# Peptides against a protein of PDB entry 6GMG: the designs that were tried, part 249

Target 1, 331 residues: chain A of PDB entry 6GMG
Amino acid sequence: DSDDRVTPPAEPLDRMPDPYRPSYGRAETVVNNYIRKWQQVYSHRDGRKQQMTEEQREWLSYGCVGVTWVNSGQYPTNRLAFASFDEDRFKNELKNGRPRSGETRAEFEGRVAKESFDEEKGFQRAREVASVMNRALENAHDESAYLDNLKKELANGNDALRNEDARSPFYSALRNTPSFKERNGGNHDPSRMKAVIYSKHFWSGQDRSSSADKRKYGDPDAFRPAPGTGLVDMSRDRNIPRSPTSPGEGFVNFDYGWFGAQTEADADKTVWTHGNHYHAPNGSLGAMHVYESKFRNWSEGYSDFDRGAYVITFIPKSWNTAPDKVKQGWP

## One batch from the design tools (peptide; made by RFdiffusion4, then SolubleMPNN)

Design b2_p19_7_s1 (from b2_p19_7, 15 letters changed)
Fold by OpenDDE base, seed 4:
Structure b2_p19_7_s1 (fold): chain B 331 residues (1-331), chain A 19 residues (1-19)
Amino acid sequence: as target 1 above (331 residues)
Amino acid sequence: SEEIEQAYQSHLDKHKSLS
């Protein structure tokens, strides 16, 4: 029961983490130990180590989204999302492919659509855009300057994002970031902010007015990136899980993975931090665990989800929740 | 916001562990 959620207790500021344990190529630990690591490595504000506040611990306790929440400073809105979809592959497989034995047509189409997404290219697109944004931020001391810089950068690269409306999540993302406006954050100075990335896994078949088959096996046409920009319209994502295909079957509503602003050029070497479920140490689910996964492990996802989006948001440069380099596990 | 509150509730519906 969701009512079993508990806020993890405070950890002493100077308490060192216990070693993480390996788990299928990942590094895993209990949430309290992650808090210890977070305080040692990621908690710094203006170079000063901070104890994770009760509020932050409460955010973290929500599980996978909690990891992204505590590190980004806000609950994910997922408005600025990117993906890559191979339309030619999709069409070709639909035309020339065949359902597997026992696979329904709807199941086949859903699977083919899922397989037509390229997680690596989606991630790379987000990184590309984040890089452009960071360049636009660097010398901008007001939002107008940032937007002007951004438009210039996009024009120079002949990027289709230059054609987005001024009200688009792409252009409004910074102004809609609470930490941008905070005195100890950006203080309305774009040059004090940096773009960061997280990923969301979710189900495409969320339209309740659609067929049951789409809800069970995926909607092949849903949540595709726009050509040229790679933007995904996330407005229809309501955190609705996949519908059961058999009695007693249940699926999780979403998964979130935190990347931040790592500079590692090799996608396969990047580290993604995520949680398994909300913290329920006295409940049936048990204590929350935190995983630090390589991109390969993260991007594999689960059968619960057929979409992956890479989302850009912003944090103050004074925060160390998105360092250039993330070390997997402890020590 | 109301949207965030709704998201909180939606997240609380997560009853399966991921690993």
Scores: peptide ipSAE 0.024, ipTM 0.705, DockQ to the pose 0.177; fails the geometry check
Fold by OpenDDE base, seed 2:
Parts: C-alpha cells; sequence; structure tokens
Structure b2_p19_7_s1 (fold): chain B 331 residues (1-331), chain A 19 residues (1-19)
C-alpha cells in the first residue's frame, strides 16, 4: 500500500488526555491522545515535562515500532534479545505427536515449535538480566567499571552470560546506545543509565532460500534461544512477514510492545504499550491507535507471528519513559 | 483466540519497516 503516513500535530503541553476506550482487555486511544498522555506522564526530562518534539512525533507515527522508538530514544536494533524454549517438549511432541486433521507436516512442526516457546519465562529472563545490569550500572562511572561489575554479578549468580564474548551484544549494548554518549543523557557515565525492556513479535520463516512451507508455516529451528543464556540471535530477522497460504492473505511484518522498567513483580499485571499501524488519518488505514495491554494480551500475539523476543536496551535515568509504575489507560 | 480474531483488523493491520 502507498505510504500515507502523516506526522501527528503537536499537542499543547498542558492538554490533558481524553479517557481511553476499553477494548478486549486493553486500553485504546488515538495517537494524538496518547501524545497528550505521554506529555503528562512520560515526557519528563530531569523532572520537567516536555512537549513531544516533531521528531518524536514522527517516530511515533510509524506505528507499533514508533511507540518503542519514542520511548527508548532510538530505533530498535533488537540485538540483546531473550526468549525461553522448551527443547524437551519440542522433541517429544515431534516424536510422539501427529498433525491435526488437515494439517500438513510443515504446519505441525511450525505450530509445535511456536508452542514450545514460553513467553512468560522469556520475559522473566529479560527482567532478571535487566536487574543484573542495573546493579552493575549502579556507581559505575565508566564503562570499564560497569563491565567489571557485570562480570562479578554474573559470576556470583553462576550465570552463563559470564561466558559471552566481550563483543557480544550483551556486553556491547551500553556502549552502542546513543543516549549513553549524549551530554544530556548518560554522558558516558553508566550510573546515569538504566536497563529497559521491550518485546518484538515476528515471523520465524524469513529465509528466502528455505522451503515455501517454512515461509508459510514457520521455521522450527529459527530464532531459538541459546541454552543457558537465553540469548536469541536476531541477525537474521529482516522484518519479512509470514508468506500467505491463500490468495489475498497478508500478514504484518512485526509488532513491538514497550514495557520499560516496571517494578511490578506479577507479570500478569505489567502493562505493554503498542500501536496498530502507521498514522494515516486520511488514508485507508486511518488514524494510528495506541494500545496499553496487560501481559496476557500482549504475549498472546497474533497468527502473523510465531516468535516473541524480549529485548534489553538502555535509557538515561533522567527520562521518565520507563517509570516504575505504569497505569493502563486514562485516567 | 476468538478475541484476537475479532480485534485483528482494528488492532493490527500494516506497519512500515525502516530496516
Amino acid sequence: as target 1 above (331 residues)
Amino acid sequence: SEEIEQAYQSHLDKHKSLS
């Protein structure tokens, strides 16, 4: 379809949001109203509310990825991604299970692989790692100190991440974060940064050299987490959507959900913010809507996707885009 | 789920990739 994307107009800094609409366990609003909420709740820099800039509004206008983009301060690179996969379940089901009526072998294998991922455990792993990283960031005033702290923390926990290469996304993530280097951000001081989490849903069958069946029904071997660490190699994610299985069928390339740094211990009570599509108020797609979903609603995903990754990045502590508590909807 | 199917068109349609 044609790119009818429009940047949402500026909203006055003091404009309060209209009430969100409940929708299937989610809180929903139009993008302009989300901007209003964002300015009241998430816009703070050093404790001061900020109007969402034109650049930020433009980022936001790209849809689901835009929500993560504006809140993280950078386009998602997805390099430090975690998931949980039950290998024993997968092997057992392939061995002892059988395709459903009308289900092809490829469909069966793809489905079994999808079902072998545990979204909650994947999320928990990311939170665990983010916690370790946050402890390592504390009182570290240069990268060397941060890395030393991180290694010590991992050693104390006997975490397999301690064996990662120094060039691994795990160890390089901080230094590769633009806001870490910004004067008004981290200013090269790790102690001014904090780890945050977002999630990406995507399709496993992205290899164009693979069988058509894998592209249609999933690649059971793709994007599995490494044993022990939970790290997912995202290098082969090219934002290629699922291939259609019938004429006229189409799938979306990805979905992004912003979690930030919520401290709620119960995963089911955490709030995930995401968008439906790019903002096209005068186009066929219509205005962009923003959803605030509970974990259950987010992690359920769509048939468009068979993988979910939980990604860690960093933002300055002076930003309020990742508060300890997030309230669903408005008021 | 039925809930997802009902909300699919309104919730998730098309996104633009930036690489």
Scores: peptide ipSAE 0.023, ipTM 0.681, DockQ to the pose 0.054; fails the geometry check
Fold by OpenDDE base, seed 5:
Structure b2_p19_7_s1 (fold): chain B 331 residues (1-331), chain A 19 residues (1-19)
Amino acid sequence: as target 1 above (331 residues)
Amino acid sequence: SEEIEQAYQSHLDKHKSLS
């Protein structure tokens, strides 16, 4: 019940975090303590730490999406999303594989599709594109210069993204970023912005006009990346959860993980920050907890989801919500 | 935006405890 959501109280700017709790390779803490850490580590604007505002605390209180929201500065739009799908594996498994014992054909196809996505390659593609964008942003003082740089970079790399339409989310993402237009943000100067990455887990079977089987077990054809570009059309993602397969079963509609702009080359060593649920300290769900997970822990996902997308957005370079290095836990 | 509002209405962030 979303009505139980509470905005966490303000934390003094100088309050240090309590130690995080290790949990299955993750570092875990209650949301209030994350706010303390955030203020010490991520809150900086132009090198000066800031108290998390009431608005930011409210955003954060929404749970997993709240972590991405507070750090990106906007509610996730998911327009510039990337994934990797092994079409050959998918076709081969469908042709030569068989359902497991007790597995329906639809369940089999859904599972095979899910397993044909490669989270690591999807993440790598997003990082690659973010790197290209960051190069294009460098020394570009207007959007036109940025776009020209971007096209040149793509042409140089023979990247299929060079063939995208000018109205594509790929080219429009920067100008559609609120912080880019803000005086204290980018101020319409691309060189003041940097590309950042977050991930969303969600369910493929969201089409209400499709079969019940697709809603229960996944739509094998949905949310596949375009060949060459890796772009995923997220327009049909309406935050609809997986349909129950048994009475009383319920699934979560999405999960979000914040990566930012870490420079760690080893994907397995990257840290992903996410929340468990909205903050409901007086409700049945309880207080929100924040997790800092390694990529392995994040990318594993849950049975609630059969798709993972890696999304690029932008934040001002003056923000420290996406530092080069993220330390797991505290201290 | 309307898109954001729709997302709010559909928001069901009720994860089980992560392990």
Scores: peptide ipSAE 0.024, ipTM 0.704, DockQ to the pose 0.165
Fold by OpenDDE base, seed 1:
Structure b2_p19_7_s1 (fold): chain B 331 residues (1-331), chain A 19 residues (1-19)
Amino acid sequence: as target 1 above (331 residues)
Amino acid sequence: SEEIEQAYQSHLDKHKSLS
């Protein structure tokens, strides 16, 4: 129960982390030790280390979403989301493939749809767009200048995003970012902001009016990216988990992974930070653990989810929650 | 926002335990 959630206590600013535990390509630690690492590595504002505030510790205590929340500075809205879907693969597999032994037609179609998403290409698209945005942010001292720069960059690259409506999440994302408007944040100066990336895993079969089969095995047509842009309409994502396929089976509603703004060109070497569950040291779930996973481990996901989206948001450049290089674990 | 609050509550209502 949510009633078991506890805010982790404050950690002294100068307290060094204990070593992380390696596990199958991941680095794992308890939430309090992550706070220690965060204060040493990610807490810097204008180059000065900061103690994680009570509010930030409270955000973090919510688990996987808490990791993204504390590092992005806001609860995820997921409006500017990207993915990659291979339509030809999907059609070909449906036509030429067959259900596995014991697999229903609906289960087969759901699985084929899931497998037709390319997580690496989706991530690369988000990185490409974030790079374009960062160029547009550079030397732009008002929103108008930013938008003009963005349109020019898109035109130069012949990017389909240039055709998006002015009200699209793509163009409105910056002005809708709270830290952009904050005096100690962007202070309405785009050049003080940078684009960052996080990922969300979720279930496609969320429509309550759809068939039970879609809720159990996925909706093959849901949450596909638009051709050319790669944009995913996330408006129908209501954090509804997968429906049980057998008695006693249960699924979680979502997972979040924080990437930030790493410059590592090899996707497989990028580090993704995420939490297992909300912090309940006195409850049945136990203490929250934080994982630093390689892309392969993150993108693999769980059976709870059949969609992955890569989302762009913004943080002030003065924050160090999204450094160019992220080291896995400690030391 | 209402959307954030709804998402927030949804997270609280569901137990998550991932490895």
Scores: peptide ipSAE 0.023, ipTM 0.694, DockQ to the pose 0.168; fails the geometry check

Design b2_p19_7_s2 (from b2_p19_7, 12 letters changed)
Fold by OpenDDE base, seed 1:
Structure b2_p19_7_s2 (fold): chain B 331 residues (1-331), chain A 19 residues (1-19)
Amino acid sequence: as target 1 above (331 residues)
Amino acid sequence: SDELEQAYQSQLAKLASLK
């Protein structure tokens, strides 16, 4: 299990990556080759290429979460998460729709709830908020100035986030970012930071006190965004996978996709970077692979998951892990 | 630490979904 995980070896700084391979509409490569690409494209600190450190390689080796971890600089906390849920569609489908042949009522309700989430709108909401935050950061040289700017921006846009408590993850996210406080990072200067986005796929039916049906087919009421803000309470996400519906069936706990700070206006053209599993070259799972997927391929997800969240965090502007343009694959 | 351990367990099933 976890004992099979191996930290990928260091790659020479000047080693160029091998070509990526097409895989299900996305570009795919082995983790060592991704490290090579990362060093050439994303490793830059203050304009200088950096070799991926042993610590960063260890983070990366954890799989899909590792890709987000190495690029964001911290393990995902998922505290500032957004989604979009069509309540009217959900109510209408429950009222007027019917279970498919062989589908239980619980399975039907879980499916309808899953389908009532709009991944594109959730992503757009996160981008909107990130844009507001970036404007607030741009000329703020202390946290107080940032918060004042943020409130002004939200007021100007009549955004419901202006009513969030000061202790809300929305307002506390910057101060809780380690790289913001680091001397070589933000150095407590908001104008040195920028908002970035990643996505998490996970299972809604994680409450052990709930019915077995909810654990198997989803909890229709769980992890819905708050009206107006789009904020999702992620406190109950404990990385518990979907319960098996048949003997021998198993599901994965989560998937993570890294977007960063791409400026591409068309969501369908954005690139999401993610991993398949932890790196186990000598184990049954094999070597970790990294995928660069278009939004359509990423947002499709898997049957393992019925929720998607788009999370905002911050990185120093001096890092190149979140460039405005991302090219899929190599070359 | 618990989150990291859970991350390991969650990655096993992705092989089937990506194939």
Scores: peptide ipSAE 0.029, ipTM 0.724, DockQ to the pose 0.448; fails the geometry check
Fold by OpenDDE base, seed 5:
Order: sequence, then C-alpha cells, then structure tokens
Structure b2_p19_7_s2 (fold): chain B 331 residues (1-331), chain A 19 residues (1-19)
Amino acid sequence: as target 1 above (331 residues)
Amino acid sequence: SDELEQAYQSQLAKLASLK
C-alpha cells in the first residue's frame, strides 16, 4: 500500500492558497494547498521565499510526520523529549480507584496512567527548556560556548538538567542536528540556530516481551518522564501501534504535530500543524490533508495513543518554518 | 527505511480516527 504514495507536484512560487476549511475546530486543506501556503509563509530562507523542493515535497507526502519533517529539515529522531506525569495522582488513583464496568484491571491501570500525563505541563516544560537553550545559543559562536552558557543558565535556575551527562541527548542535540553543520544552516555557529518544538503521540505498550494486556491497554510504567528534568527516554519507541482489542480493529503507530517556535504565551492559542495520512491521490486513502489545530484539538489525541511527548530540535534562524506567530488557516 | 515504512502504515489508521 505504500506504493500508492505520490509526491505532490510543484506549486508555482507566487500561487496563493485557497481558503482553508473548518474541520472539527481545525483549519484543514489539501496538501497541495498547504504547499502554497508554506511557500508564501514558511519557505523563506534569509528572508526570501523559496519554492518547496522535490525533496521537501517528498518528505511532506509521508503525512503527519512529513509536516514535521519538512519544517524541521530532518526526520524526527525524538531524542530530546519532555513530558509531565503526576505520580501522586497515579498512585492514588490506583489505590483508591476502581475499574469501570466491563473494564479489566489492565485496562484500568493503562487508562489511569494515560490520564496521569499532563499534556499542557509537558508542553510548558519543553517551552521552558527551549527558552533556556535559545538564551544559551544567542551569543555562542561555537559549541563549547553554547554548552557553557547552557550549564550556566541551568545552574541559575536550579534546573535538574544541569546534572545530565555530557553525552545526554540534552547536551548532544545541537551537534547532532544536520542543519547545524550545513554551510547554509548553522555553519557550526550556535547563534545561527534556534530551538523548536514538535509533539509526538504514540503507544506505551510496545514491549513485545511484555504481557498482551500491556500491548492492548498500555504499559503504565513506560515512557514516563524523569523527575526534575521531565526527560522521556524514547529509546524504546519503535513506532509499534496499539494491539487490537477486537477483531478487525487497527491502530496507528504515531501522530506528529509541528509547533515550531511560537511565542504565544497561552497554550490554548498555539497552532499545531499535522497531516492525516500519506499522500495517495490515486489510491484508496486519497489526497493528504493538512490540519492546523489549536492545542486543545492536538493534545486530545486519539485512542490509538496513550503517550504524548514534546520534542526539542533545532533549525537555522534563517528558516521561517518556525515563526513567532502562526495564523490558523488561510487567509 | 523501516521508519518510513512504519510512518505510512500509521497514517492509514489515522484517517479512520479522523472520520
């Protein structure tokens, strides 16, 4: 079925988008029209509009991950991920709560764990860290200076991230960013880069050696953030979807939402860009659609997923894929 | 890549959830 994926055709640089359509509180459009918007709004390199390249269009064609891919410049690695988990709530609910009618114990525990994650706090933590990183980047002209600045910022804030190992994804994220090393990107100059955020929804019950119940209803202990830092170990995320609980049931393995570097302080007013599926205009799935959702719509997720992570990566400041303000829809 | 393949598989099921 992957053979049905098609790279969207090029759009003229000056072609204006058609109006987006409202869909479940979101702004929705076909991928070709998003390309038009992207070229008008997000394509800028050093202040100049660019036509989306064939490579970029190919990345985009992969659906939700494609939106993050084209805007971040790399396939998501998800190494620097943050979340918020209320351990006290979890423990208390397990102790004092009861399964719903017809709910198994495993299902109950999985649900309670899911509900113990706070998407908003996770997002805020990522934004906080991104802000610290951006301050560290601002006047750093080499990686050493960046790391020194970062450590100082963390120390000043008494942030537990200061205790992370030098090999931690937290400290290595910049050096592992391809665009940082590119001549037309960061050119190894941290001050030319900025931190950006995207989100991934996925399933906790991915351990094949675990019980079937965990694969069906979630693993309550999986992908929890470390206390103090909020870091989530994503190493065990292998894009394995939730196991069916009934015949014919199928789940998606992940969803990606692009936030970038919006400065809107109210989380509820932030815009998240994501796709529905890979572009298959001649296939059964049809053309890919792109959604611009408010945080509420994004963070609600789907029953396919019981985890949400907010991931930090970096892009060159010369790119406009992560502007301070994102307008929902068109015009 | 395996990751890309998994990406398209995940997108198939997502459409159903959006309906």
Scores: peptide ipSAE 0.029, ipTM 0.721, DockQ to the pose 0.450; fails the geometry check
Fold by OpenDDE base, seed 4:
Structure b2_p19_7_s2 (fold): chain B 331 residues (1-331), chain A 19 residues (1-19)
Amino acid sequence: as target 1 above (331 residues)
Amino acid sequence: SDELEQAYQSQLAKLASLK
């Protein structure tokens, strides 16, 4: 019952976390203990440790999206999303491949489409773009200067993003970031901001006007990245879960993972932070748990989802929610 | 707000453990 959601209580600022529990390459802990770690490691504003506020604790209590919410400072809008799709592989497999035993044609096509996405390449594209944005931010003290720098960087790299509309999520993302406008945030100074990344897993078959097969097994044509840019049109993502394929089966609507701004060059060594469900310590679901997973564990996803997107947003450089290095677990 | 409504959708259950 959704009414069982509870906001975790405040944790003393100086309380140290209990050790995380290792689980299949992940580090796991209860949400209250994550708050303790967050206060010690990620809470800093201008180098000063902060207690997680009631508002932040409430955001966090919503589960996987809550982790991204509290660290990015806003509810995910997912407008600036990237992915990588191998069109040639997709076409070749559809042409030359065959459904598995017991697999329907629709199920086969959905599976082939899912397998044609490359999570690592999608992540790398997002990191590439974030790097370009960060360079554009470095010496820009107003939005105009930032946009000029960005256009120059894109031109130098012959990047297709240079052709995006001025009102596109790509160019409007910074100005639409609340923390950019805050006095203690960016204060309208782009050079005080940095690009950060999170990931969303979701279902492609969300069109209620489409066939039942697409809703059950995926829509092979939905949420593909645009050629050249890698941008995914997320406007049709309405958090609709996969339709059941058998009686009693149910699927979750989405999953979110927080990466931030880690500088680790090896994708496999990057750490992704995410939650299992909303916090319901007195309910049937139980307490929320937070996981710190390596990229392999995160990118594996679940059968609930057939799409993954890597999204760019911005936070003030004065925040420590996206440090250069993230250590998995505690201590 | 739209954000609160979207946040409400996140209250759907996931697995209790990622094991």
Scores: peptide ipSAE 0.032, ipTM 0.738, DockQ to the pose 0.212; fails the geometry check
Fold by OpenDDE base, seed 3:
Structure b2_p19_7_s2 (fold): chain B 331 residues (1-331), chain A 19 residues (1-19)
Amino acid sequence: as target 1 above (331 residues)
Amino acid sequence: SDELEQAYQSQLAKLASLK
């Protein structure tokens, strides 16, 4: 029950974090301790540490989405999303494969579709696009210059994104970022902004007009990336969880992981920060915990989800919520 | 894996996250 959600208390700016604990290949800590780490490492604005504000602590308290929220500065809109889908693998497995023992046809098709997504390639595509965007941002002092640079970069790489509409999430993402327009943010200067990445796990079978089988086992045709661009239409993602397949079974609506702008070239070594649930220290769920996971741990996901998207947004360069290097845990 | 199961249990409470 979301009514049990509590905003974590303020932590003194000089309070050092307690050590994180290893947990299943991840680094884990309670939300209050993450706030301490955040203030020491990620809070910097124009090079100065900041205490996490009450508003930011409230955002954080919402769980996994809260981690992305506090670090990106806005609630995730998920509009500029990328994924990779192996169509040939999908077709081949449907044709030549067969359901496992006890597996229904719908379950088989849903599973095959899920397995046809490549999380690493999806992440790679997002990083590629983010890099292009960052190059376009570097010396652009107005949006027109940014867009011109972006188109040139795409043309040079023969990237299919060059054919996107001017109003598409790809071209409109910057102008639709609140921090871009803020005086203490981008101040309408693209060169003051940088592209950052987060990931969302969610369920494909969200169409209430579709069959129950799709809601239970996935919609094989839903949320596929467009060929060439890798763009995923996220407009139909309404945070609807997977339908139960048996009595008493329940699934969660989504998971979010924050990557930011790490420069680590090896995807397997990148760190993803995420939360387990909303902060309810006096409720049945308990205190919120924050996890820092390697890519393999993050991308593995859960049975609750059959889709993963890698989303690009923007933050001011003056923020340190997306540093080049992220250290897992503490110290 | 057991690790995944434990992680899964910790994630089950995400239904109440802001939508």
Scores: peptide ipSAE 0.026, ipTM 0.665, DockQ to the pose 0.077; fails the geometry check

